# Peptides against a protein of PDB entry 5HB3, part 54

Target 1, 150 residues: chain A of PDB entry 5HB3
Amino acid sequence: RQMQDRCMSEYNQRIRNAPEGSIDPFRMACYKIIGRCDLSNRSLDGLQTDVNDWIWLQFNLARETDRSLELAGESYGLAELQASIREIGLKHFPKTAAEDTNGSFGMFFYLQILAGMFEQAIAYLYPFSYVDAVHFAIALTYYGLLRPVD

## One batch from the design tools (peptide; made by RFdiffusion4, then SolubleMPNN)

Design b1_p16_5_s1 (from b1_p16_5, 6 letters changed)
Fold by OpenDDE base, seed 2:
Structure b1_p16_5_s1 (fold): chain B 150 residues (1-150), chain A 16 residues (1-16)
Amino acid sequence: as target 1 above (150 residues)
Amino acid sequence: SLEELFEKLKPKILSL
């Protein structure tokens, strides 16, 4: 708690008072990750990030905190992350094999798997790669992550 | 926004 409060204080002070260009983006990233500062902005400004960085950040920020303990009015959990991934999928990824021009379906499959959207991930992958979808379905079922419909 | 982030990441996502 004390560390979080300090991080939040420093984060807010720097955002408000730091001269333009003087903010260390890595330091700000640390405050965001450790202090959970400004959870409405789930990006790392001033850093060159990739998809892996983005998804890693989302998972770190997505905590199933007992809503009762988060005094912070903004809850960001797994459900919100999953919603974000769904939205990304709808806007930016191919819905059918015919729409896939660059093989990007695999990335969306990957994001869904990471987010625990196993059924949706398999359903999505199936029209693009039947064989892979079946293999993943078998594996996920074996580990109890996919519930086969009886 | 998630959209802005995604647009920034899109070239990288699509290159993966």
Scores: peptide ipSAE 0.023, ipTM 0.592, DockQ to the pose 0.138
Fold by OpenDDE base, seed 5:
Structure b1_p16_5_s1 (fold): chain B 150 residues (1-150), chain A 16 residues (1-16)
Amino acid sequence: as target 1 above (150 residues)
Amino acid sequence: SLEELFEKLKPKILSL
């Protein structure tokens, strides 16, 4: 708690008062991750990040905390992350094999799997790669992650 | 926004 409060204080002070270009982006990233500062902005400014860095950050920030103790604007859990991934999928990823020019369907499948959206991931993959969808469905069922329809 | 971040990451995502 004391460390978190200190991180929040330092983060807010630097965002407001630091001269332009003087902010160490790695230090700010540390404050954001440890202090959970400004959860509405889930990006690391001034850092070159890839999709793995992005998803790692989302999972670190999407901690299941007692929502009753967090201010409504600072609550970010798995459900919100899943909603974000769904929205990204609808806007930026191919819906059919005919729309897929770059093979990007695999990345959206991967993001859904990481977020625990197993049924949706299999349903999405099926029209792109039937064989792979079946293999993943079998594996996920074996591990008890996919709910078979009774 | 998440969308702006995703658009920046999109070229990297598509190159994977």
Scores: peptide ipSAE 0.021, ipTM 0.591, DockQ to the pose 0.104
Fold by OpenDDE base, seed 1:
Structure b1_p16_5_s1 (fold): chain B 150 residues (1-150), chain A 16 residues (1-16)
Amino acid sequence: as target 1 above (150 residues)
Amino acid sequence: SLEELFEKLKPKILSL
């Protein structure tokens, strides 16, 4: 708690008072990750990030914290991450194989798997790649991660 | 917003 409060204070002070171009983006990233500062903005400004960096950040920020302990009233857990992935999927990824022009379906499948949306991921992959969907379904079932509807 | 972040990342996501 004391460390988090200190991180939040330093983060806010730097955002408000630091001269332009003097902010170390890696230091700000540390405050974001460790201090959970400004959870409404789940990006790392000033850093070149890819999708793996983004999803890694989302998972690090996603904590099942008792809402009572988060002073800022911003809760970000697995449910919120899953909701975010669903929203991204609806807006930016193909819904059918006919809409897929660049093979981006695989990325959305990957994001759903990482977020633990296994049933939805398999259901989504099935019309794009039947064989791959079956193989992943078998593997997920073997590890007890996929619950087939009886 | 999440949408703005995704739009910024979209070119990177699609280039993978």
Scores: peptide ipSAE 0.025, ipTM 0.546, DockQ to the pose 0.134
Fold by OpenDDE base, seed 3:
Structure b1_p16_5_s1 (fold): chain B 150 residues (1-150), chain A 16 residues (1-16)
Amino acid sequence: as target 1 above (150 residues)
Amino acid sequence: SLEELFEKLKPKILSL
């Protein structure tokens, strides 16, 4: 608790009082990750990040902690992460094979798998790659992650 | 674990 309070205090002080251009983005990233500061903004400002960095950050920030125990007025859990992935999918990824010009469907499939959205991931992959969708469905079923429809 | 499963599936996922 004391460490989190210190991180939040330093984070807020730097955002408000630091001269323009003097903020170390890596230090701010540390406060965000360790201190869970400003969970409404789940991006690393001033850093060039790829999709892997983004998803890694989302999972580190997503916790199943009781909302009552988080000092941060905002809770971010798996459900909120899954909602964010759905929104990103709707905005930035092809919905059908006919819309796929860049071959980006695999990345959205990957994000859904990481977020535990197994049924949605298989349903999404199926029209793009039937054979791969079936293989993943078999594997997920074998590990008890996909419930077969009786 | 879910993590171990992911590591097994990761090569196939990244090949898509």
Scores: peptide ipSAE 0.011, ipTM 0.475, DockQ to the pose 0.229

Design b1_p16_5_s2 (from b1_p16_5, 6 letters changed)
Fold by OpenDDE base, seed 3:
Structure b1_p16_5_s2 (fold): chain B 150 residues (1-150), chain A 16 residues (1-16)
Amino acid sequence: as target 1 above (150 residues)
Amino acid sequence: SFEELFEELKPKILSL
């Protein structure tokens, strides 16, 4: 609790008092990840990040903390992350093969898999690539991650 | 590339 309070205080002080562009983005990332500061902003400003960095950040921010210990009034868990991924899919990714202009369906499939949305990921992939969907379904079933609907 | 595609989508994803 004391450490979190201190991190929040330092984070808020830096945001308010530091000249624009003078804040070390890595330090700010540490406050966000370790101190759970400003969880409403789910990006690392000033850092070049790839898809793996982004999803890693989302998972770290989505850690179930005891609500009693979160000084931040906002709780963000796996369910909220999965909801965010679903929303991203609905807004920015093709829903059918006919809508796919740039092959981006694979990116959304990848995000769903990383977020543990296995059934939805397979269902999504199926109309784009039947063969790949079947292979992934077999693999996921083998590892006990996909429950066959009886 | 997969990375280039993500960079294109990144602003949209972060606007959520």
Scores: peptide ipSAE 0.223, ipTM 0.835, DockQ to the pose 0.069
Fold by OpenDDE base, seed 1:
Structure b1_p16_5_s2 (fold): chain B 150 residues (1-150), chain A 16 residues (1-16)
Amino acid sequence: as target 1 above (150 residues)
Amino acid sequence: SFEELFEELKPKILSL
C-alpha cells in the first residue's frame, strides 16, 4: 500500500509538473503496471506497441489485487478484460463472414483466445473458417480448455 | 498484415 501510494504520488506529480516530452515512457509504463496508476488509461503514451504488447498490458492491468485494498475505480480483473474484448468485437469487428472485408475476424478470434474466451472464440470463428474452428476446438479440448457442452 | 490491421484498429480499441 505504501509503495502504491508513493507510485501514485510520483505519477501524478510527473504528469502535472514535467515538461512535455521529458517523461520517460518506460517509467510511466512501470508506474502503470507495477504501481497501478491511472488504470483507466489503457494506453502507453510515447511507446509503439503492437497487438501482443496491448494484450500483455491488459493482462497485467487485469491483476486481481485484493479488492479490499483497491479503490472501486481501480478494480480491473479478467471479467472486465473479457467485457472489454466483447465490446471491441461488437463495435469494430465483423459479426458475419459477409461483413468481413479485410480478414479482421482473425484478430478478434486471436484476442478472444488470449482473453480465455475459448468457447466464444470457436463459436465466432466457425462461420468464417469451419476447418480452422474445428482444428482449434480439437486442440483446446485436448488441453482441457474447451468444455464439451452437454 | 496483422500488424497493419492492428494499427488501424488501435485508436478505436483505445477509445473504448
Scores: peptide ipSAE 0.224, ipTM 0.836, DockQ to the pose 0.066
Fold by OpenDDE base, seed 5:
Order: C-alpha cells, then structure tokens, then sequence
Structure b1_p16_5_s2 (fold): chain B 150 residues (1-150), chain A 16 residues (1-16)
C-alpha cells in the first residue's frame, strides 16, 4: 500500500510537472504497472510495443485486485478484458471470409486464444478455416481448455 | 507480417 501510494504520487507529479519529452518512458511504465496509475490509459507512451507486449500489459492491468478497494471506475479484470477484445473484434476484424482482405482473422483468433476465449475463438475461426478450427478444437479439448457443449 | 498488421490496427485498438 505504501509503495502504491508513493508510485501514484510520483506518477502524478511527473505527468503534471515534468517538461515535455523529459520523462523516461520506462519509468512511467513501471509506475503504471506497479502503481496501477491511470488505468484508463492502456498504452505505454513512448515505447514501441508489439501484440504480445500489448496483451501482456492488458493482463497485468487486469490483475484481480480486491474489487472492494478499487474505485468502481478503475476495476479492470479478465471479464473486462474479454469484453474489450470482443468489442475490438466487432469493430475492426472481418466477420466473414468474404470480408477478409488481409488475413487479419488470424490476429483476432490469436487475441481471443490469449484471453482465454477458447469457445469463441474456435467459433470465429470455423468459417475462415474449417480444418484449422477442428484441429484447435481437438487440441484445446485434449488439454481441458475447451468445454464440450452438452 | 503479423507485426505489420498489428501496427496498422494499433491506433484502432487503442481508441476503444
């Protein structure tokens, strides 16, 4: 708690008082991740990140803190992350093979798998690649990650 | 590449 309060104080002070461009982006990232500062901003400013870095950050920000201690507006868990990924899919990814011009369906499939949305991921992949969807379904079932629909 | 595709989508993803 004391460390978190200190991180929050330092983060707020630096954002408000530091000259533009003088803030070490790695230090700011540490305050965000460790101190959970400004959770509404889900990016690391000034850092080049790939899809793996992005999803890793989302998972870290989605840490199950006791919901009782976080202000209602700062509660971000796995369910909220999954909801965000669903929304991203609806807005920015192809829904049918006919809409897929750049092969981006694979990225959305990947994001859903990483977020533990296994059933939805398989259902999404099926119309794009039947064979791949079946293979992944078998594998996920084998590892107990896919629940068979009764 | 997968990385190039993500860079194209990144601004859209972050706008949510």
Amino acid sequence: as target 1 above (150 residues)
Amino acid sequence: SFEELFEELKPKILSL
Scores: peptide ipSAE 0.225, ipTM 0.835, DockQ to the pose 0.066
Fold by OpenDDE base, seed 2:
Structure b1_p16_5_s2 (fold): chain B 150 residues (1-150), chain A 16 residues (1-16)
Amino acid sequence: as target 1 above (150 residues)
Amino acid sequence: SFEELFEELKPKILSL
């Protein structure tokens, strides 16, 4: 708790008082990840991040700290992350193979898999690539991540 | 590339 309070204090002080561009973006990332500062901002400004970095960040931000200890009223957990990914999919990714112009379906499939949305990911992939969907379904079932329909 | 596609989508993703 003391470390978190210190992180929040330092984070707020730096955001308010530091000259623009003088803040080390990695330090700010540390405050966000470790100190859970400003969780409403889900971006790491000033850092070049890829999809893996983004999803890793989202998972770290989605850590259910013991709800009993998070005085912060907004709980962002795995469910909220999954909801966000669903929303991203609905807004920005093809819903059918006919809508897929850029082959972006694979990225949405990947995001769903990373977020643990296995059943939805397979269902989504199936109309785009039947063979791949079956292979992933088999693999996920083998590892106990996909519940076979009895 | 997958990376290029993500960079294109990144602003859209972050706008949620």
Scores: peptide ipSAE 0.223, ipTM 0.834, DockQ to the pose 0.067

Design b1_p16_5_s3 (from b1_p16_5, 6 letters changed)
Fold by OpenDDE base, seed 3:
Structure b1_p16_5_s3 (fold): chain B 150 residues (1-150), chain A 16 residues (1-16)
Amino acid sequence: as target 1 above (150 residues)
Amino acid sequence: SFEELFEALKPKILSL
């Protein structure tokens, strides 16, 4: 608790009082990840982040910490992350091959796989590439990650 | 590229 309070204090102080450009973005990232500061902001300002960085951050923020110990009134877990990915898919990614103009279906497939949404990922991929969907399904089944429908 | 597409979508993703 004391460490979290200190992190929050330092985070807020730097955001409010630090001269523009003087804030080390990596340090701010540490406050967010370790100190769980400002969890409502799911971005790392001032850092060049890719898809992997983004999803990694989401997973780190989604820690099932004992809800009782989180000073942050919001619990964000894997289920909430998966819900967010689903919402992102519905809003920003093609639902059918006919809607896919930029080949973005692969990105959403990738995000679903990273988020552990294996069944949904395969189901999503199938209309875009049935061959790839079958191959991934076989592989996921082999590793025990895909639940066969009884 | 995949990364360029993500960067373009990033503001939309973060607004959720």
Scores: peptide ipSAE 0.177, ipTM 0.805, DockQ to the pose 0.062
Fold by OpenDDE base, seed 2:
Structure b1_p16_5_s3 (fold): chain B 150 residues (1-150), chain A 16 residues (1-16)
Amino acid sequence: as target 1 above (150 residues)
Amino acid sequence: SFEELFEALKPKILSL
C-alpha cells in the first residue's frame, strides 16, 4: 500500500510538473506496471513498442488482483482485455477472406491466441486458412487449451 | 511485415 501510494504520488507529480521531454518513459512505465498508476492509459508514451510489448502490457495491467484489495476502482481483467481484442477485430481486421487485402488476418489470430481466445481464434482462422486452423486446433486440444466437442 | 502492420494499427488499437 505504501509503495503504491508513493508510486501514484510520484507519477502524478511528474506528469504535472516535469518539463516536457524530461520524463524518463521507462520510469513512467514502471509506475504504470508496478504501481498500477493511470491504468486508463494503456499506452507507454515515448517508448517504441511492438505487438508483443503491447499485449504484454495489457496482460500486466489486466492482472486480476483480488478486487477486495485493489483500491484502484477500475478493475481491468482478462475479460476486459478479451473484449478489447474483440472490438479491435471488429473494427480493424477482415471478417472474411474476401475482405483481406493485406494479410492482416494472421495478426488478429495471433492477438486472439495471446489473449486466450482459443475457440474464437480457430473459428476466425478457419475461413482464411483451413489447414492452419486444423493444425492449431489439434495443438491446442493436445495441450488442453481447446475442449473437444463431445 | 507484421511489425509494420502493427505500427499502422497501433493508433487505432490504442484509441479503444
Scores: peptide ipSAE 0.183, ipTM 0.810, DockQ to the pose 0.066
Fold by OpenDDE base, seed 4:
Structure b1_p16_5_s3 (fold): chain B 150 residues (1-150), chain A 16 residues (1-16)
Amino acid sequence: as target 1 above (150 residues)
Amino acid sequence: SFEELFEALKPKILSL
């Protein structure tokens, strides 16, 4: 708790008072991840990040623990993450193969899988790649992650 | 590439 409180204090002080560009982005990232500061901003400003970095951050910021047990006043759970990914999909990813010009369907499929949205991921992939959807469905079923529709 | 695609989508994704 003391460490977290200190991180929050330092984060808030720096974000408010430090000149733009003077703050070490890695330090700020540490405050966000460890201190759970400013969870509404789920990005690492000033860092070059890829899709893996982004999703890693989302998972680190997401906690399924009871909100009452969170030391920080801010909480973000898996359900909220899944909702965010769904929204991203609705806004920015193709719904059908005919809409896919850049092969971006694979990225959205990947994000859904990482977020544990297995049924939705398979359903999404199916119209783009039937064979791949079946293969993933078999694999997910094998690991008990996909419930067979009775 | 997958990374290039993400970079193109990143501003849109982060706006949520």
Scores: peptide ipSAE 0.190, ipTM 0.816, DockQ to the pose 0.068
Fold by OpenDDE base, seed 5:
Structure b1_p16_5_s3 (fold): chain B 150 residues (1-150), chain A 16 residues (1-16)
Amino acid sequence: as target 1 above (150 residues)
Amino acid sequence: SFEELFEALKPKILSL
């Protein structure tokens, strides 16, 4: 708690008072992750990140903390992350094979898998690649991540 | 590539 409060104070101070371009982006990232500062901004400014970095950040920001200790505006959990990924899919990814011009369906499948949306991921993949969907379904079932239909 | 595709989509993803 004391560390979190300190991080929040330092984060706010630096955002407001630091000269432009003088802020260490790694330090700011630490304040965001450890101090859970400014959770509405789900990016790390000044850092080049890939898809794995992005999803890692989302999971870290979505860490289950005692919600009773968090300010209402600073609560973000797995459910909210999954909702965000669903929204991303609806807005920016192909819904059918006919709409897929760039093979982007694989990225949305990947994001859903990483977010633990296994049933939805398989259902999404099926019309694009039947064989792959079946193989992933078998694998996920084997590891107990997909519930077999009774 | 997968990375190039993500970079192209990143602004859209972050706008949510």
Scores: peptide ipSAE 0.189, ipTM 0.816, DockQ to the pose 0.066

Design b1_p16_5_s4 (from b1_p16_5, 7 letters changed)
Fold by OpenDDE base, seed 3:
Structure b1_p16_5_s4 (fold): chain B 150 residues (1-150), chain A 16 residues (1-16)
Amino acid sequence: as target 1 above (150 residues)
Amino acid sequence: SLEELFNELKPKILSL
């Protein structure tokens, strides 16, 4: 608790008092990841990040900690991450092959797989590429990641 | 590219 309070204090002090452009983005990232500071901001400012960096950050921030022990006002776990991925899909990705104008369906499929949403990922992929969906379904079943529909 | 697509979507994703 004392360490978290100190991290939060230092984080807030730097955000408020540091001259513009003088903040080390890696140090701020450490406060976010280790100190769990400002979890409502799920980006790393000042760092060029790709989709892998983004999802890695989301998983690191998503801890199954006892909600009662988290000083952060909001607990963010795997369920919340999966809900966020669903919302992103509904808002920003094609729902059908007819809506796909730029081939972005593959990115949403990838995000769902990384988030452990295997059944939903396969169901989503099927109308875009049935062959790939079947191949992934077989592989996921082989590794015990798909629950067979009884 | 995947990177270009992500960069375009990033502001929208982070606004959620």
Scores: peptide ipSAE 0.131, ipTM 0.756, DockQ to the pose 0.062
Fold by OpenDDE base, seed 5:
Structure b1_p16_5_s4 (fold): chain B 150 residues (1-150), chain A 16 residues (1-16)
Amino acid sequence: as target 1 above (150 residues)
Amino acid sequence: SLEELFNELKPKILSL
């Protein structure tokens, strides 16, 4: 708690008062992650990031905590993350095999799996790769992550 | 390649 309060204070001070270009982006990233500052901005400014960095950040910011104990005025949970992944899919990924021109369906499948959207991921994969969908369904069921139909 | 696919989609994904 004390560390979080300090991070929030430092973050707010720096974003408002620091000269342009003088902010260490790694330090600001630490304040965002530890202090949970400015959760509406789910990116790391001044850092070159990739999809893995992005999803890692989303999970860290979406940590399941009691909202009543959250010091930040903003909240972001797993449900919001899953909603974001769904939105990404609707906007940027093929919905059918006929729309797939570059094989990007696999990336969206991967993002859904990471976000714990197992049933949706399998359902999405099925029309693109039947064999892979079945194999993943079996594996997910084996590990108790996919609910089999009764 | 997977890398090429990621590079193409990164700007779109990171913009959300």
Scores: peptide ipSAE 0.136, ipTM 0.770, DockQ to the pose 0.073
Fold by OpenDDE base, seed 1:
Structure b1_p16_5_s4 (fold): chain B 150 residues (1-150), chain A 16 residues (1-16)
Amino acid sequence: as target 1 above (150 residues)
Amino acid sequence: SLEELFNELKPKILSL
């Protein structure tokens, strides 16, 4: 608790007082991940991140902390992450093959798989690529990750 | 590439 309070204090002080460009983005990332500072901001400013970095960050931020111990009143867990992925899909990704102009369906499929949304991912992929959906379904079933509905 | 596509979508994704 004392360490977390210290991290929060240092994080806030740096954001407010540090000259532009003088803040080590990796240090700020450490405060966010370890100290759970400013969890409402789900991006790492000043860092070049890819999709894997982004989703990794989301998982780390989605720690089921005992709600009683988080000073930050907002609990963010796996359910909230999955809800966020669903929202992203609804707003920014094609729902049908006819809407897909740039092949972005694959990105959304990938995000759903990483977030553990296996059944939804397969259902989403099916109208875009039947063959791929079947292959992934077989693989996920083999590893016990997909429960076929009887 | 998948990475290029993500970079294009990243601002939209992060705005949610």
Scores: peptide ipSAE 0.139, ipTM 0.773, DockQ to the pose 0.070
Fold by OpenDDE base, seed 2:
Structure b1_p16_5_s4 (fold): chain B 150 residues (1-150), chain A 16 residues (1-16)
Amino acid sequence: as target 1 above (150 residues)
Amino acid sequence: SLEELFNELKPKILSL
């Protein structure tokens, strides 16, 4: 608790008072990840991040802790992350093969898999690549991540 | 590449 309070204090002080460009983005990232500071901002400003970095951050921020034990006051869990991924898909990714102009379906499939949305990911992939969808379905079933329909 | 695609989508994704 003391550490978190200190992190929050330092984070807020730096955001408010630090000269422009003087803030170490890695330090700010540490406050966010470790100190759970400013969880409403799910980006790492000043850092070059890729999809893996983004999803890793989301998982770190999306802690399924008892809300009563969450000192950050904000609850963001796997459900919220999955909801965000769904929203991203609806807004920015092709829904059908006919809408796919740039082959971006693979990225959305990837994001869904990373977010544990296995059934949805397979269902999404199937119209784009049925062979790949079947292969992934078999693999996911083998590892107990996809429940076979009885 | 996936990286390039993500970079294009990043501002949109982060706005959610």
Scores: peptide ipSAE 0.137, ipTM 0.766, DockQ to the pose 0.068

Design b1_p16_6_s1 (from b1_p16_6, 8 letters changed)
Fold by OpenDDE base, seed 2:
Structure b1_p16_6_s1 (fold): chain B 150 residues (1-150), chain A 16 residues (1-16)
Amino acid sequence: as target 1 above (150 residues)
Amino acid sequence: TLEEFKKELLEKLKAE
């Protein structure tokens, strides 16, 4: 808690008072990840990142904790992340095989799996690759992550 | 390409 408070204090002070461009982006990233500062902004400015870094950040910022236990003033959980992934899918990924031009369907499937959206992930993958969807469905069922259809 | 897609996607995601 003490560290959290200090991070928040430093973050607020620097973001408001520091000259533009003078803040170390890595330090700011630490404040965000460790201090849970400004969770509404889930991107890291001033850093060279790729989509994998973005994914990593989203899942690290998401906390599967009770809101009452959240040390930060803001909360961001798995449910919010799942909602975000749904929106990302709707906006940026092919909905049908006919719309797939870049073979990006697998990436959205991947995001859904990471977020524990197993049923949706399988349903999404099926029209693109039925064999893969079936294989994943079998595996997920075996591990108790997917409920079989009666 | 898929790589180009990933780059573009990242930019879009950062803008949200």
Scores: peptide ipSAE 0.542, ipTM 0.928, DockQ to the pose 0.845
Fold by OpenDDE base, seed 1:
Structure b1_p16_6_s1 (fold): chain B 150 residues (1-150), chain A 16 residues (1-16)
Amino acid sequence: as target 1 above (150 residues)
Amino acid sequence: TLEEFKKELLEKLKAE
Protein backbone atom coordinates (compact mmCIF):
# COMPACT_ATOMS: atom_id res chain seq x y z
CA ARG B 1 0.00 0.00 0.00
CA GLN B 2 2.81 2.37 0.75
CA MET B 3 4.26 1.78 -2.67
CA GLN B 4 0.88 2.29 -4.25
CA ASP B 5 0.42 5.54 -2.38
CA ARG B 6 3.76 6.77 -3.59
CA CYS B 7 2.97 5.80 -7.14
CA MET B 8 -0.35 7.58 -6.99
CA SER B 9 1.18 10.73 -5.60
CA GLU B 10 3.92 10.78 -8.18
CA TYR B 11 1.50 10.04 -10.97
CA ASN B 12 -0.83 12.84 -9.95
CA GLN B 13 2.03 15.25 -9.57
CA ARG B 14 3.46 14.47 -12.97
CA ILE B 15 0.21 14.59 -14.89
CA ARG B 16 -0.56 17.98 -13.39
CA ASN B 17 2.79 19.66 -13.33
CA ALA B 18 5.02 18.09 -15.94
CA PRO B 19 5.31 19.74 -19.33
CA GLU B 20 3.58 17.89 -22.10
CA GLY B 21 5.83 15.33 -23.70
CA SER B 22 8.34 15.34 -20.89
CA ILE B 23 6.96 12.33 -19.07
CA ASP B 24 8.55 8.98 -19.83
CA PRO B 25 5.78 6.83 -21.26
CA PHE B 26 7.33 3.71 -19.75
CA ARG B 27 7.24 5.28 -16.33
CA MET B 28 3.63 6.16 -16.83
CA ALA B 29 2.97 2.59 -17.86
CA CYS B 30 4.54 1.42 -14.62
CA TYR B 31 2.32 3.73 -12.63
CA LYS B 32 -0.68 2.28 -14.36
CA ILE B 33 0.23 -1.39 -14.19
CA ILE B 34 1.98 -1.55 -10.83
CA GLY B 35 0.55 1.47 -9.11
CA ARG B 36 -2.92 1.03 -10.60
CA CYS B 37 -3.14 4.71 -11.33
CA ASP B 38 -5.91 6.09 -13.53
CA LEU B 39 -7.50 2.73 -14.30
CA SER B 40 -10.33 4.46 -16.11
CA ASN B 41 -7.88 4.97 -18.95
CA ARG B 42 -6.82 1.47 -19.92
CA SER B 43 -4.42 2.46 -22.66
CA LEU B 44 -0.75 3.32 -22.85
CA ASP B 45 -0.11 6.68 -24.39
CA GLY B 46 3.14 7.44 -26.12
CA LEU B 47 3.98 3.79 -26.73
CA GLN B 48 3.81 1.86 -29.95
CA THR B 49 1.55 -1.07 -29.20
CA ASP B 50 -0.58 -3.60 -31.02
CA VAL B 51 -3.83 -5.31 -30.17
CA ASN B 52 -2.00 -8.07 -28.31
CA ASP B 53 -0.45 -5.49 -26.03
CA TRP B 54 -3.87 -4.02 -25.43
CA ILE B 55 -5.26 -7.43 -24.53
CA TRP B 56 -2.36 -8.09 -22.21
CA LEU B 57 -2.91 -4.77 -20.50
CA GLN B 58 -6.62 -5.33 -19.96
CA PHE B 59 -6.08 -8.63 -18.23
CA ASN B 60 -3.23 -7.37 -16.11
CA LEU B 61 -5.29 -4.40 -14.98
CA ALA B 62 -8.31 -6.55 -14.23
CA ARG B 63 -7.54 -7.46 -10.66
CA GLU B 64 -9.88 -8.06 -7.82
CA THR B 65 -8.52 -5.76 -5.19
CA ASP B 66 -10.09 -4.56 -2.00
CA ARG B 67 -11.41 -1.09 -2.62
CA SER B 68 -10.28 -0.14 0.83
CA LEU B 69 -6.71 -0.66 -0.27
CA GLU B 70 -7.04 1.49 -3.36
CA LEU B 71 -6.68 5.19 -2.73
CA ALA B 72 -8.38 6.13 -5.95
CA GLY B 73 -11.32 3.89 -5.20
CA GLU B 74 -11.01 2.43 -8.67
CA SER B 75 -12.18 -1.13 -8.99
CA TYR B 76 -11.61 -3.06 -12.17
CA GLY B 77 -12.00 -6.80 -11.95
CA LEU B 78 -12.90 -9.76 -14.09
CA ALA B 79 -16.58 -8.89 -14.11
CA GLU B 80 -15.90 -5.44 -15.51
CA LEU B 81 -13.54 -6.89 -18.08
CA GLN B 82 -16.13 -9.44 -19.14
CA ALA B 83 -18.66 -6.67 -19.54
CA SER B 84 -16.17 -4.71 -21.60
CA ILE B 85 -15.45 -7.68 -23.85
CA ARG B 86 -19.14 -8.21 -24.40
CA GLU B 87 -19.51 -4.60 -25.41
CA ILE B 88 -16.51 -4.80 -27.71
CA GLY B 89 -18.05 -7.82 -29.38
CA LEU B 90 -21.31 -6.04 -29.96
CA LYS B 91 -19.59 -3.01 -31.42
CA HIS B 92 -16.69 -4.31 -33.43
CA PHE B 93 -17.03 -8.00 -34.25
CA PRO B 94 -19.27 -9.91 -36.63
CA LYS B 95 -22.38 -11.29 -34.99
CA THR B 96 -23.05 -13.89 -37.67
CA ALA B 97 -21.05 -15.79 -40.26
CA ALA B 98 -22.71 -13.69 -42.93
CA GLU B 99 -21.16 -10.56 -41.42
CA ASP B 100 -17.68 -12.04 -41.36
CA THR B 101 -15.47 -10.47 -44.01
CA ASN B 102 -11.95 -10.94 -42.71
CA GLY B 103 -12.08 -13.83 -40.27
CA SER B 104 -12.05 -11.64 -37.18
CA PHE B 105 -14.50 -13.90 -35.35
CA GLY B 106 -11.57 -15.91 -34.02
CA MET B 107 -10.22 -12.92 -32.14
CA PHE B 108 -13.49 -12.33 -30.34
CA PHE B 109 -13.69 -16.02 -29.53
CA TYR B 110 -10.19 -15.73 -28.14
CA LEU B 111 -11.10 -12.73 -25.97
CA GLN B 112 -14.10 -14.53 -24.55
CA ILE B 113 -12.02 -17.61 -23.74
CA LEU B 114 -9.39 -15.51 -22.00
CA ALA B 115 -12.08 -13.86 -19.91
CA GLY B 116 -13.56 -17.19 -18.87
CA MET B 117 -16.73 -16.67 -20.89
CA PHE B 118 -16.64 -20.27 -22.10
CA GLU B 119 -20.29 -20.93 -22.82
CA GLN B 120 -20.65 -17.66 -24.66
CA ALA B 121 -17.43 -18.27 -26.56
CA ILE B 122 -18.55 -21.69 -27.79
CA ALA B 123 -21.98 -20.39 -28.69
CA TYR B 124 -20.40 -17.56 -30.63
CA LEU B 125 -17.91 -19.76 -32.48
CA TYR B 126 -20.39 -22.46 -33.46
CA PRO B 127 -21.97 -20.73 -36.46
CA PHE B 128 -18.55 -19.68 -37.78
CA SER B 129 -16.76 -22.98 -37.33
CA TYR B 130 -18.74 -25.99 -36.22
CA VAL B 131 -15.73 -28.28 -36.03
CA ASP B 132 -13.67 -25.88 -33.95
CA ALA B 133 -16.55 -25.17 -31.62
CA VAL B 134 -17.08 -28.86 -30.98
CA HIS B 135 -13.38 -29.44 -30.39
CA PHE B 136 -13.16 -26.61 -27.89
CA ALA B 137 -16.36 -27.70 -26.21
CA ILE B 138 -14.96 -31.19 -25.71
CA ALA B 139 -11.73 -29.84 -24.30
CA LEU B 140 -13.44 -27.35 -22.00
CA THR B 141 -15.80 -30.05 -20.75
CA TYR B 142 -12.91 -32.38 -20.08
CA TYR B 143 -11.27 -29.78 -17.87
CA GLY B 144 -14.52 -28.96 -16.11
CA LEU B 145 -14.81 -25.48 -17.55
CA LEU B 146 -17.91 -26.12 -19.63
CA ARG B 147 -21.02 -27.48 -18.00
CA PRO B 148 -22.97 -30.01 -20.00
CA VAL B 149 -26.60 -29.24 -20.54
CA ASP B 150 -28.91 -31.60 -18.64
CA THR A 1 -7.35 -8.19 -44.17
CA LEU A 2 -7.21 -9.47 -40.64
CA GLU A 3 -4.11 -7.41 -39.93
CA GLU A 4 -5.84 -4.27 -41.06
CA PHE A 5 -8.78 -5.15 -38.89
CA LYS A 6 -6.53 -5.57 -35.87
CA LYS A 7 -5.02 -2.14 -36.40
CA GLU A 8 -8.38 -0.50 -36.82
CA LEU A 9 -9.76 -2.32 -33.82
CA LEU A 10 -6.90 -1.12 -31.68
CA GLU A 11 -7.56 2.47 -32.65
CA LYS A 12 -11.22 2.10 -31.85
CA LEU A 13 -10.47 0.49 -28.51
CA LYS A 14 -8.05 3.25 -27.57
CA ALA A 15 -10.61 5.87 -28.44
CA GLU A 16 -13.18 4.38 -26.09
Scores: peptide ipSAE 0.536, ipTM 0.927, DockQ to the pose 0.846
Fold by OpenDDE base, seed 3:
Structure b1_p16_6_s1 (fold): chain B 150 residues (1-150), chain A 16 residues (1-16)
Amino acid sequence: as target 1 above (150 residues)
Amino acid sequence: TLEEFKKELLEKLKAE
């Protein structure tokens, strides 16, 4: 707890008091990832990143720990990440094949799969690609990840 | 393009 408090203090101090442009973005990333500092801001500023980096960060920040066991003052788990992904889908991804202009449906399917949202992922993919949805459904069922509905 | 979409999406996600 003391170490976490120290980390938070250092993080806040650097954000508030460091001269502009003097903060090492990699150091700040370490505070966020290792120190669990400022989890409400789940982005890495000052780094050239792509969407894959963002995805990586989200899943690393989402800890599979009980809220009560987390030493950090902030908690962020898989459930919160899943909720976030749902919201991302609603805001930024096509809901129907007719809305798909960039072929981005596969990316949202991918995000849902990564987050363990298997039923939702298959349901989402189905109207875009029937064949792919069926194949994934079979595979997921085989591994016990999809609940077949009778 | 899909790549452009990904870039735009990233910016939107960072702004949230």
Scores: peptide ipSAE 0.538, ipTM 0.927, DockQ to the pose 0.748
Fold by OpenDDE base, seed 5:
Structure b1_p16_6_s1 (fold): chain B 150 residues (1-150), chain A 16 residues (1-16)
Amino acid sequence: as target 1 above (150 residues)
Amino acid sequence: TLEEFKKELLEKLKAE
């Protein structure tokens, strides 16, 4: 908590007072991750990253149980992340096999699985790959993550 | 390609 408070204080000071482009991007990343500063911007500016880094960041910023410790407007949890993933799917991923031209459906399936959206993930995967969907459904059921129907 | 898609997706996600 003390470290977080310090990060927030320093972030606020630097963002207001430092010349544009003078702040070390890595330092800003630390403020983002540790201090949870400016959670409305869930990206690391000034750093070379890939989609995996983005995914990692989203999950690190998503806190399920620590919302009460955050300032109003700076809360981000699993529910919000799941909502974001849903929207990402609607906007950027194929909805049917006919729309899939580059095999990206697997990535959206992966995102949903990571976010614990198991039923939705299986439902999404099914029209693209029946066999894979069934296999994952069996596995998820075995581990108690997918409820079987009576 | 899938790699190109990932790059484009990242840019779109950062813009949101």
Scores: peptide ipSAE 0.542, ipTM 0.928, DockQ to the pose 0.761

